# Ledger of designs, part 275: peptides against a protein of PDB entry 6UG1

Target 1, 304 residues: chain A of PDB entry 6UG1
Amino acid sequence: SNEERKRRKYFHMLYLVCLMVHGFIRNEWINSKRLSRKLSNLVPEKVFELLHPQKDEELPLRSTRKLLDGLKKCMELWQKHWKITKKYDNVGLYMRTWKEIEMSANNKRKFKTLKRSDFLRAVSKGHGDPDISVQGFVAMLRACNVNARLIMSCQPPDFTNMKIDTSLNGNNAYKDMVKYPIFWCEVWDKFSKKWITVDPVNLKTIEQVRLHSKLAPKGVACCERNMLRYVIAYDRKYGCRDVTRRYAQWMNSKVRKRRITKDDFGEKWFRKVITALHHRKRTKIDDYEDQYFFQRDESEGIPD
Target 2, 301 residues: chain A of PDB entry 6UG1 as posed
Amino acid sequence: SNEERKRRKYFHMLYLVCLMVHGFIRNEWINSKRLSRKLSNLVPEKVFELLHPQKDEELPLRSTRKLLDGLKKCMELWQKHWKITKKYDNEGLYMRTWKEIEMSANNKRKFKTLKRSDFLRAVSKGHGDPDISVQGFVAMLRACNVNARLIMSCQPPDFTNMKIDTSLNAYKDMVKYPIFWCEVWDKFSKKWITVDPVNLKTIEQVRLHSKLAPKGVACCERNMLRYVIAYDRKYGCRDVTRRYAQWMNSKVRKRRITKDDFGEKWFRKVITALHHRKRTKIDDYEDQYFFRRDESEGIPD

## One batch from the design tools (peptide; made by RFdiffusion4, then SolubleMPNN)

Design b2_p30_2_s4 (from b2_p30_2, 15 letters changed)
Fold by OpenDDE base, seed 5:
Structure b2_p30_2_s4 (fold): chain B 304 residues (1-304), chain A 30 residues (1-30)
Amino acid sequence: as target 1 above (304 residues)
Amino acid sequence: MMEKMIEYLFEFLDFDEEEKEFIFSLLEGI
């Protein structure tokens, strides 16, 4: 019905805001000074130096290579720190079906909520789910004075899916779900004027995304609970930016159709939400990023 | 039904009252 369509759109918007606020809160938690002091001790001086290379005036690429090597070593150090990777409770922050949401609303399960203190302890001990691990990795990089962003792929229920029953059957559902991350890291490369993508936990990869990312879900089964639609970046200064364009090959032809921003109302609303979560002034880094997104939009073209 | 879904979501993500109010403020006029 038209009513059900409106209801699903509204609940998608609500859920999206909740996820974005959750990402904001986690981004605040990882800025903990106490956590920062602990995590900085995990990074040896030699690795710290690689994270902060001098600018090579002859070949800036050499400086980027040092940074990449430093990030690789940080990923290795993080793997040594992280002792226990817990499975998600049910589906974590991956996409739920409409039926699962309705069933969960009817079944009052006591959620054991992770308080800030518990989060900080979990990160410090290296015990937690993959999301906590990624968030802790971002905290470690920030503790080393690296301009690292927390990236969240927000997974609100699909408002374009008007099917009543989308029961996801299958024992492999968890493996397919966790094949691609929902949280990752970006690091600013001041030499190339680009964001470097870092997945320290899931795919254990470092990318300089040009057209395609390895973090973009591929295959029907993986996309059931992980649809690339809203990739939000949270920086150390409480900036909030939509970085979906980086990871979406087909933003205009495919991704936009699945976003609330497919129409002018949704675009204006989503811009309001981003603005409300963006607690810093614009910087030259934002200018370079916007220029990159513009170039990516032009290069994709308008779908015929 | 919608109210229960909202309550569930707020509990699931552990929002306090200030956070809930903030979220609702962003949804005003929808």
Scores: peptide ipSAE 0.502, ipTM 0.934, DockQ to the pose 0.916
Fold by OpenDDE base, seed 1:
Structure b2_p30_2_s4 (fold): chain B 304 residues (1-304), chain A 30 residues (1-30)
Amino acid sequence: as target 1 above (304 residues)
Amino acid sequence: MMEKMIEYLFEFLDFDEEEKEFIFSLLEGI
């Protein structure tokens, strides 16, 4: 019905805000001074120096290469620190079907909520799910004074899916779900004036995204619970930015159709939400990023 | 049904009353 369509759209918007607020809260938690002091001790001086290379005036690329090497070593150090990777309870923050949400609402399962203190302990010990691990990795980089963002791919239920029964009853459902991450890291390269993408946990890759990312889900099975629609960046200064354009090859032709921002009302609303979560002034880094997004929009073109 | 889904989501993400009010304020007029 038209009413059910409106209801699903509303719940999608509510769920999206909840996920974005959750990302904001986790970004605040990883700014813990106590955690920072502990995690800085994981990074040797030699690796710290690679993270903070001098500017090579002759060839800025040499400085970027040092930073990339430092980030690679940080990923290795993080793998050594992380002792226990827990599986997600159910689907974690991956996309749920409408039926799964309805069933979960009827089955009042007491969720074990992870309190701030428990989170900080989990990160410090190196025990937790992949999301906690990524968040801890961002905290470690921030502890080394690296301008690292927490990236969250928000997975609200698909309001464009009006099917009643979308039961994902596959034996491989978990494997396909976790093939691509929901959380990752971006690091500002002050030499190239670009964000570097870092997945320390899932794909264990460092990428300088140009046209497409390795982190973008591919294949029907992987996209069932991980649909690239809302990639939100949370920085160390409580900035909040939509960075979906970086990871979406086909933003205009495909991704936009699955977003609330497909219409002017949804675009204005989503901008309001981003603005409410953006607690810092604009910087030159934002200017470089917006210029990159503009160039990506022009290069994709408007779908015919 | 929608109310139960909202309650479930708030419980799942462990939001306090201030956080819930903030979320609802962003949904005003929708």
Scores: peptide ipSAE 0.521, ipTM 0.937, DockQ to the pose 0.895; fails the geometry check
Fold by OpenDDE base, seed 3:
Structure b2_p30_2_s4 (fold): chain B 304 residues (1-304), chain A 30 residues (1-30)
Amino acid sequence: as target 1 above (304 residues)
Amino acid sequence: MMEKMIEYLFEFLDFDEEEKEFIFSLLEGI
């Protein structure tokens, strides 16, 4: 019905805001001074020096290579720190079907909510799910004075899916779900004036995204619970930015159709949400990033 | 049903009352 469409759209918007606020809160938690002091001790001086290379005036690429090597070593150090990777409870923050949400709402299972103190302890001990691990990795980089962002791929229920029952085939569902991350890291490369993408936990990869990301879900089964629609970046100064354009090859032709921003009302609303979560002034880094997004939009063109 | 879904979501993400109010303020006029 038209009413059901409106209800699903509203709940999608609510769920999206909730996810974005959750990301904001986690971004605050990883700024903990107590956690920072503990995590800085995981990074030896030689690795710290690689994270902060001198500017090579002759070949800035040499400085970028040092930073990349430093980040690789940080991933290795993080793997050594992380002792226990817990499975997600149910589907974690991956996309739920409408039926699963309704069933969960009817089943008053007391959720064990992770408090800030529990999170900080989990990160400090190296015990938790992959999302906590990624968040802790961002905290470690920030503890080393790296301009690292927490990236969250927000997975609200698909308001464009009007099917009542989307039974997901159960057997391979978890493996396909966790094939691609929901959380990852970006690091500012001051030499190339670009964000470096770092997945320290899932794919264990570092990339400089040009047109395509390895973190973008591929294949029907993986996209059932991980639909790239809202990739939000949270920086150390409580900036909030939509960085979906970096990871979406087909932003205009495909991704936009599945976003609330497909219409002017949704675009204005979503900008309001981003603005409300953006607690810092604009910087030159934002200018370089917006220029990159503009170039990507121009290069994609208008969908036929 | 919608209210139960909202309650579930708020519990799942462990929002306090200020956070809930903030979330609802962003949904005003929809």
Scores: peptide ipSAE 0.661, ipTM 0.964, DockQ to the pose 0.902; fails the geometry check
Fold by OpenDDE base, seed 2:
Structure b2_p30_2_s4 (fold): chain B 304 residues (1-304), chain A 30 residues (1-30)
Amino acid sequence: as target 1 above (304 residues)
Amino acid sequence: MMEKMIEYLFEFLDFDEEEKEFIFSLLEGI
């Protein structure tokens, strides 16, 4: 019905805001000074120096290569620190079906939520789910004065799906779900004026994204619970930015149709939400990023 | 049904009352 369509759209918007606020809160928690002091001790001086290379005036690419090597070594150090990777409870923050949400709302299960103190302890001990591990990795980089962003791929229910949900009960459902991350890291490269993508936990990859990312879900089964449509970046100064354009190859042709921003009302509303979560002044880094997104939009072209 | 779904979501993400009010303020006029 038209009413059901309106209801699903509203709940999608609510769910999206809740996920974005959750990401903001986690970004605040990883700025903990106590955690920072502990995590800085994991990074030896030689690796710290690689994270902060001098500008090579002859070949700036050499400085980028040092930073990339430093980030690789940080991933290796992080793997040594992280002792226990827990499975997600149910589907974690991956996408739920409408039926699953309705069923969960009817089943009063007490959720054991992770408090700030428990999170900080989990990161410090190296015990937790993959999302906690990624968030802790961002905290470690920030403890080393690296301009690292927490990236969250927000997975609200699909308001464009008006079908009755069939049970996603397959033996491989969890494996397909966790094939791609929903949290990762970006690091500012001051030499190339670009964000470097880092997945320290799932794919264990470092990328300089040009046209496509390895972190973008591919295949029907993987996209059932991980639909790339709202990739939000949280920086160390409480900036909030939509970085979906970086990871979406087909933003205009495919991704936009599944976003609330498909119409002018949704675009204005979503901009309001981003603005409310953006607690810093604009910087030249934002200018370079916006220029990159503009170039990506031009290169994709207008879908015929 | 919608109210139960909202309650479930707020419990799932463990929002306090200030956080809930902030979320609702962003949904005003929808």
Scores: peptide ipSAE 0.557, ipTM 0.945, DockQ to the pose 0.905

Design b2_p30_3_s1 (from b2_p30_3, 9 letters changed)
Fold by OpenDDE base, seed 1:
Structure b2_p30_3_s1 (fold): chain B 304 residues (1-304), chain A 30 residues (1-30)
Amino acid sequence: as target 1 above (304 residues)
Amino acid sequence: MDELEEKLNEYYKILKEDMSKFDELMEEIL
């Protein structure tokens, strides 16, 4: 019905805001001074020096290479720190079906909230789910004075899916779900004036995204619970930015059709949400990023 | 995560009963 379409749109919007607020809160918890002091001790001086290379005036690429090597070593150090990777409870922050939402609403389950203290303890011990691990990795980089962002791929239910039953029953469902991350890291390269993408936990990769990311879900089964639609960046100064354009090859032709921002109402609403979560002034880093997004939009073109 | 799921389940029920509550729920979240 038209009513059900409206209800799914509104619930998608509420769900998206709740996910974005969750990302904001986790980003605040990452900024814990107590956690920072503990995690800085995981990084040897030689690795710290690689994270903070001098500017090579002859070849800035040499400085970027040192930073990349430092980030690689930080991933290795993080793997050594992280002792226990827990599976997600149910589907974690991956996309739920409409049937699962209806069933969950009917089930009076007592949910266990992860408190800030429990999160900080989990990160400090190296015990938790993949999301906690990524968040802790961002905390470690921030503890080393690296300009690291927490990235969240928000997975609200698909309001464009009007099917009643989308049962995702199958033994491989979890494997396909976790094939691509929901959380990752970006690091500012002050030499190239670009964000470096870092997945320390899932794919264990570092990339300088130009046109395509390895973190973008591929294949029907992987996209059932992980649709690239809302990639939100949270920085150390409580900035909030939509960085979906970096990871979406086909932003205009494919991704936009699955976003609330497909219409003017949704675009204005989503801008208000981003503005409410963006607690810092604009910087030259934002200018370089917006220029890159503009160039990516021009290069994709408008789909005919 | 679990608190988020509980809150989302509540919001789903509220919207199922009365979609006009959408703006009120948005003001509660932000």
Scores: peptide ipSAE 0.580, ipTM 0.948, DockQ to the pose 0.943
Fold by OpenDDE base, seed 5:
Parts: sequence; C-alpha cells; structure tokens
Structure b2_p30_3_s1 (fold): chain B 304 residues (1-304), chain A 30 residues (1-30)
Amino acid sequence: as target 1 above (304 residues)
Amino acid sequence: MDELEEKLNEYYKILKEDMSKFDELMEEIL
C-alpha cells in the first residue's frame, strides 16, 4: 500500500538517524583520554615515526609510503592486541529485513546496553566484536596523533524493498553478512591530500581509493545485509561527513536510487541530520575531499 | 546495540500506530 511505503520510508529515516547518532557516540567514546594513554603505549617509537614522516620535497609519494608502512604496522600491532573477537549478537548493525523488524517489535527482549565504561574496558583488554575492534583501532591511531576518522556504513532497512516477506533463508547468512565490514578507518594523508582507507579487522587492507574500494560489498548474498548507501565519517573533532561517494563506484546510477536523498525532500532532510551531527568548522581537508567527490561525480557522468 | 534495537522497536511501534509522530521522534533522537 501507499501507507506501507510511507511507513517504511519514515522508519528507514528514523533508523538511519539512530545509526548515525550511535556512530557519533562511539566516536566520542574513542576520544577517551584514559583509553588514549593506554593505546599509545602499543605503538613503538619507530612505528610512530612512520606515522609522522617528514615531507619529502622531491617526492611526496615517499612520505605517503612511510605513512602506509606505519599504518600496516599499526594493523599488525592491533591484531596482537586484540585477543577475542566476539561474534555479533544476531546481525549486529547489519541490515535487518522488514520481517525481522516486525518480529522484533512484537518480541519482548531484554536488551543489554553497552555502557561507555564497558566499551573502554573491552577495547583496553582487546575483547569484543569486530565493530568495537575497529573503533579501538581508530582510538589507537588518534592516540598517536594521526588524523583518523571512524567510518560507519549505516544499514537502515531497505525502504525500496516493498516485499511483504523479506526473510533470508541462507545457511551461510552469517559468513556472507560479515564478509564486508560495517566500520572501518580513514587516515588523512597530508602529502597526497587524500583519505587513506584502512580496514584493520575484516579484510585487513589499506587502500588509496580511486574508483572502487575492496570494502564495497559485492555479490547478492553479501549485499542482502550490507548495502553501500550511507557511509558516514566521524573525525576526532566531531565532524560528521557523508563519504559514500568515495566507496560507491556507481553513485549516480545505482546508489542514489537506494538512498533517502533520491528526492529533494530526502536530500534536505539528510542534510539537516548531517548538519546536526557536524560539530566543527569547515577545514581545508573538507575542501580537498569535496573537490575529490566533485571530480568523482563528473567522471561517473549522468546515467543514460 | 541492544539499546538501539530497543529504541528502534519502540519507534517502529509508534510509527505503526501513528505516522504523524515522525517529527516528534526525530526531535527526540537528535
């Protein structure tokens, strides 16, 4: 019905905001001074020096290479720190089906709130789910004075899916779900004027994204619970930015059709949400990023 | 996660009963 379509759109919007606020709160928690002091001790001086290379005036790429090597070593150090990777409870922050939403609303569950103290303890001990691990990795990089962003791929229910039953019957549903991350890291490369993508936990990869990312879900089974639609970046100064354009190869032709921002109402609404969560002034880094997004939009073209 | 799921379940119920509460719920979240 038209009513069901409206309800799914509105619930998608509320769900998206709740996810974005969750990302904001986690981004605040990882700025903990107590956590920062503990995590900085995980990084040896030699690795710290690689994270902070001098500018090579002859070849800035040499400085970028040092930073990339430092980030690789940080990933290795983080793997040594992280002792227990817990499975997600149910689907974690991956996309729920409309049937799962309806069923969950009808079920009385006892929910356990993860408190800030519990999160900080989990990160400090290296015990938690992959999302906590990524968030802790961002905290470690920030503890080393690296301009690291927490990236969240927000997975609200698909409001474009008008099927009544959207149940997923796959035996490998969990493996397919967790094949691609929901959280990752970006690091500012001051030499190339670009964000470096870092997945420390899932794919264990570092990328300088040009046209496509390895973190973008591929294949039907993986996309069932992980649709690249809303990739939100949270920086150390409480900036909030939509960085979906970096990770979407086909933003204009495919991704826009699945976003609330497909129409003027949704675009205005989403801009208000981003503005509400963006607690810092614009910087030159934002200018370089917007220029990159513009160039990516022009290079994709308008879909025929 | 669990608190988020609880709130989302509540918001789903509220919207199922009365979609006009959408703006009120948005103000509660932000």
Scores: peptide ipSAE 0.578, ipTM 0.948, DockQ to the pose 0.939
Fold by OpenDDE base, seed 3:
Structure b2_p30_3_s1 (fold): chain B 304 residues (1-304), chain A 30 residues (1-30)
Amino acid sequence: as target 1 above (304 residues)
Amino acid sequence: MDELEEKLNEYYKILKEDMSKFDELMEEIL
């Protein structure tokens, strides 16, 4: 019905805001001074120096290479720190079906809130789900004065899916779901004026995304619970930015059709949400990023 | 996760009963 379509759109919007607020809160938690002091001790001086290379005036690429090596070593250090990776309870923050939402709404389950203290303890001990692990990795980089962003691929239910029953095939569903991350890291490269993508936990990869990212879900089964639609970046100064354009190959032709921002109402609404979560002034880093997004939009062209 | 799921379940019920509550729920979240 038209009513069901409207309800799914509105619930998608509320769900998206709740996810974005969750990301904001986690981004605040990882700024903990107590956590920072603990996590800085995981990074030896030699690795810290690689994270903060001098500018090579002859070849700035040498400085970028040092930073990349430092980030690789930080991933290795993080793997040593992280003792227990818990499975997600059910689907974690991956996309739910409309049937699962309906069923969950009918269940009187008592939910356990993960408190800030429990999160900080989990990160400090190296015990938690992959999302907590990524968030802790961002905290470690921030503890080393690296300009690291927490990235969240928000997975609200697909408001464009009007099917009543989307039965997902159960047996491989978890493996396919967790094939691609929901959370990752970006690090500002001051030498190349670009964001470096870091997945420390899932794919264990570092990328300088040009046109394609390995973190973008591929294949039908992986896209059932992980649709790249809303990739939100949270920085150490409580900036909030939509960085979906970096990771979306086909932003205009494919991704936009699955976003609330497909129409003017949704665009205005989403801009208000971003503005509400963006607690810092604009910087030259934002200018370089917006220029990169512009170039990516021009390079994709207008879909036929 | 669980708290978020609880709130989302509540918001789903509210929207299922009365979609006009959307703006009120948005103001509660932000």
Scores: peptide ipSAE 0.580, ipTM 0.948, DockQ to the pose 0.935
Fold by OpenDDE base, seed 2:
Structure b2_p30_3_s1 (fold): chain B 304 residues (1-304), chain A 30 residues (1-30)
Amino acid sequence: as target 1 above (304 residues)
Amino acid sequence: MDELEEKLNEYYKILKEDMSKFDELMEEIL
């Protein structure tokens, strides 16, 4: 019905805001001064120096290579720190079906909230789910004065799916779900004027995204619970930015059709949400990023 | 995560009963 379509759209919007607020709160928690002091001790001086290379005036690429090597070593140090990776409870922050939402709404399950103190303890001990691990890795980089962003791929229910029953059948449903991350890291490269993508936990990869990312979900089974639609970046100064364009190869042709921003109402609403969560002034880093997104839009072209 | 799920379940019920409460729920979240 038209009513069901409207309800799914509105619930998608509320769900998206709640996810974005969750990301904001986690980004605040990883700025903990107490956590920072503990995590800085995991990084030896030699690795700290690689994270902060001098500008090579002859070949700036050498400075980028040092930073990349420092980030690789930080991933290795993080793997040593992280002792226990817990499975997600149920589907974690992966996408739910409309059936699962309807069933959950009818269930009187008691929920256990992870408090800030429990999160900080989990990160400090190296015990938690993959999301906590990524968030802790971002905290470690920030403790080393690296300009690291927390990235969240927000997974609200698909408002474009008008099926009543969306049963996901499959013995490998969890493996397919966790094949691609929901949270990752970006690090600002001041030499190349680009964000470096870092997945320290899932794929254990560092990439300089040009046209496509390894973190973008591929294949039907993986996309059932992880649709790349809203990739939100949270920086150390409480900036909030939509960085979906970096990870979406086909933003205009494919991704936009699955976003609330497909129409003017949704675009204005989403801009209001981003503005409400963006607690810093614009910087020259944002200018370089916007220029990169513009170039990516031009290079994709307008879908015929 | 679990608290988020609880709130989302509540918001789903509210919207299922009365979609006009959308703006009120948005103001509660932001």
Scores: peptide ipSAE 0.579, ipTM 0.948, DockQ to the pose 0.936

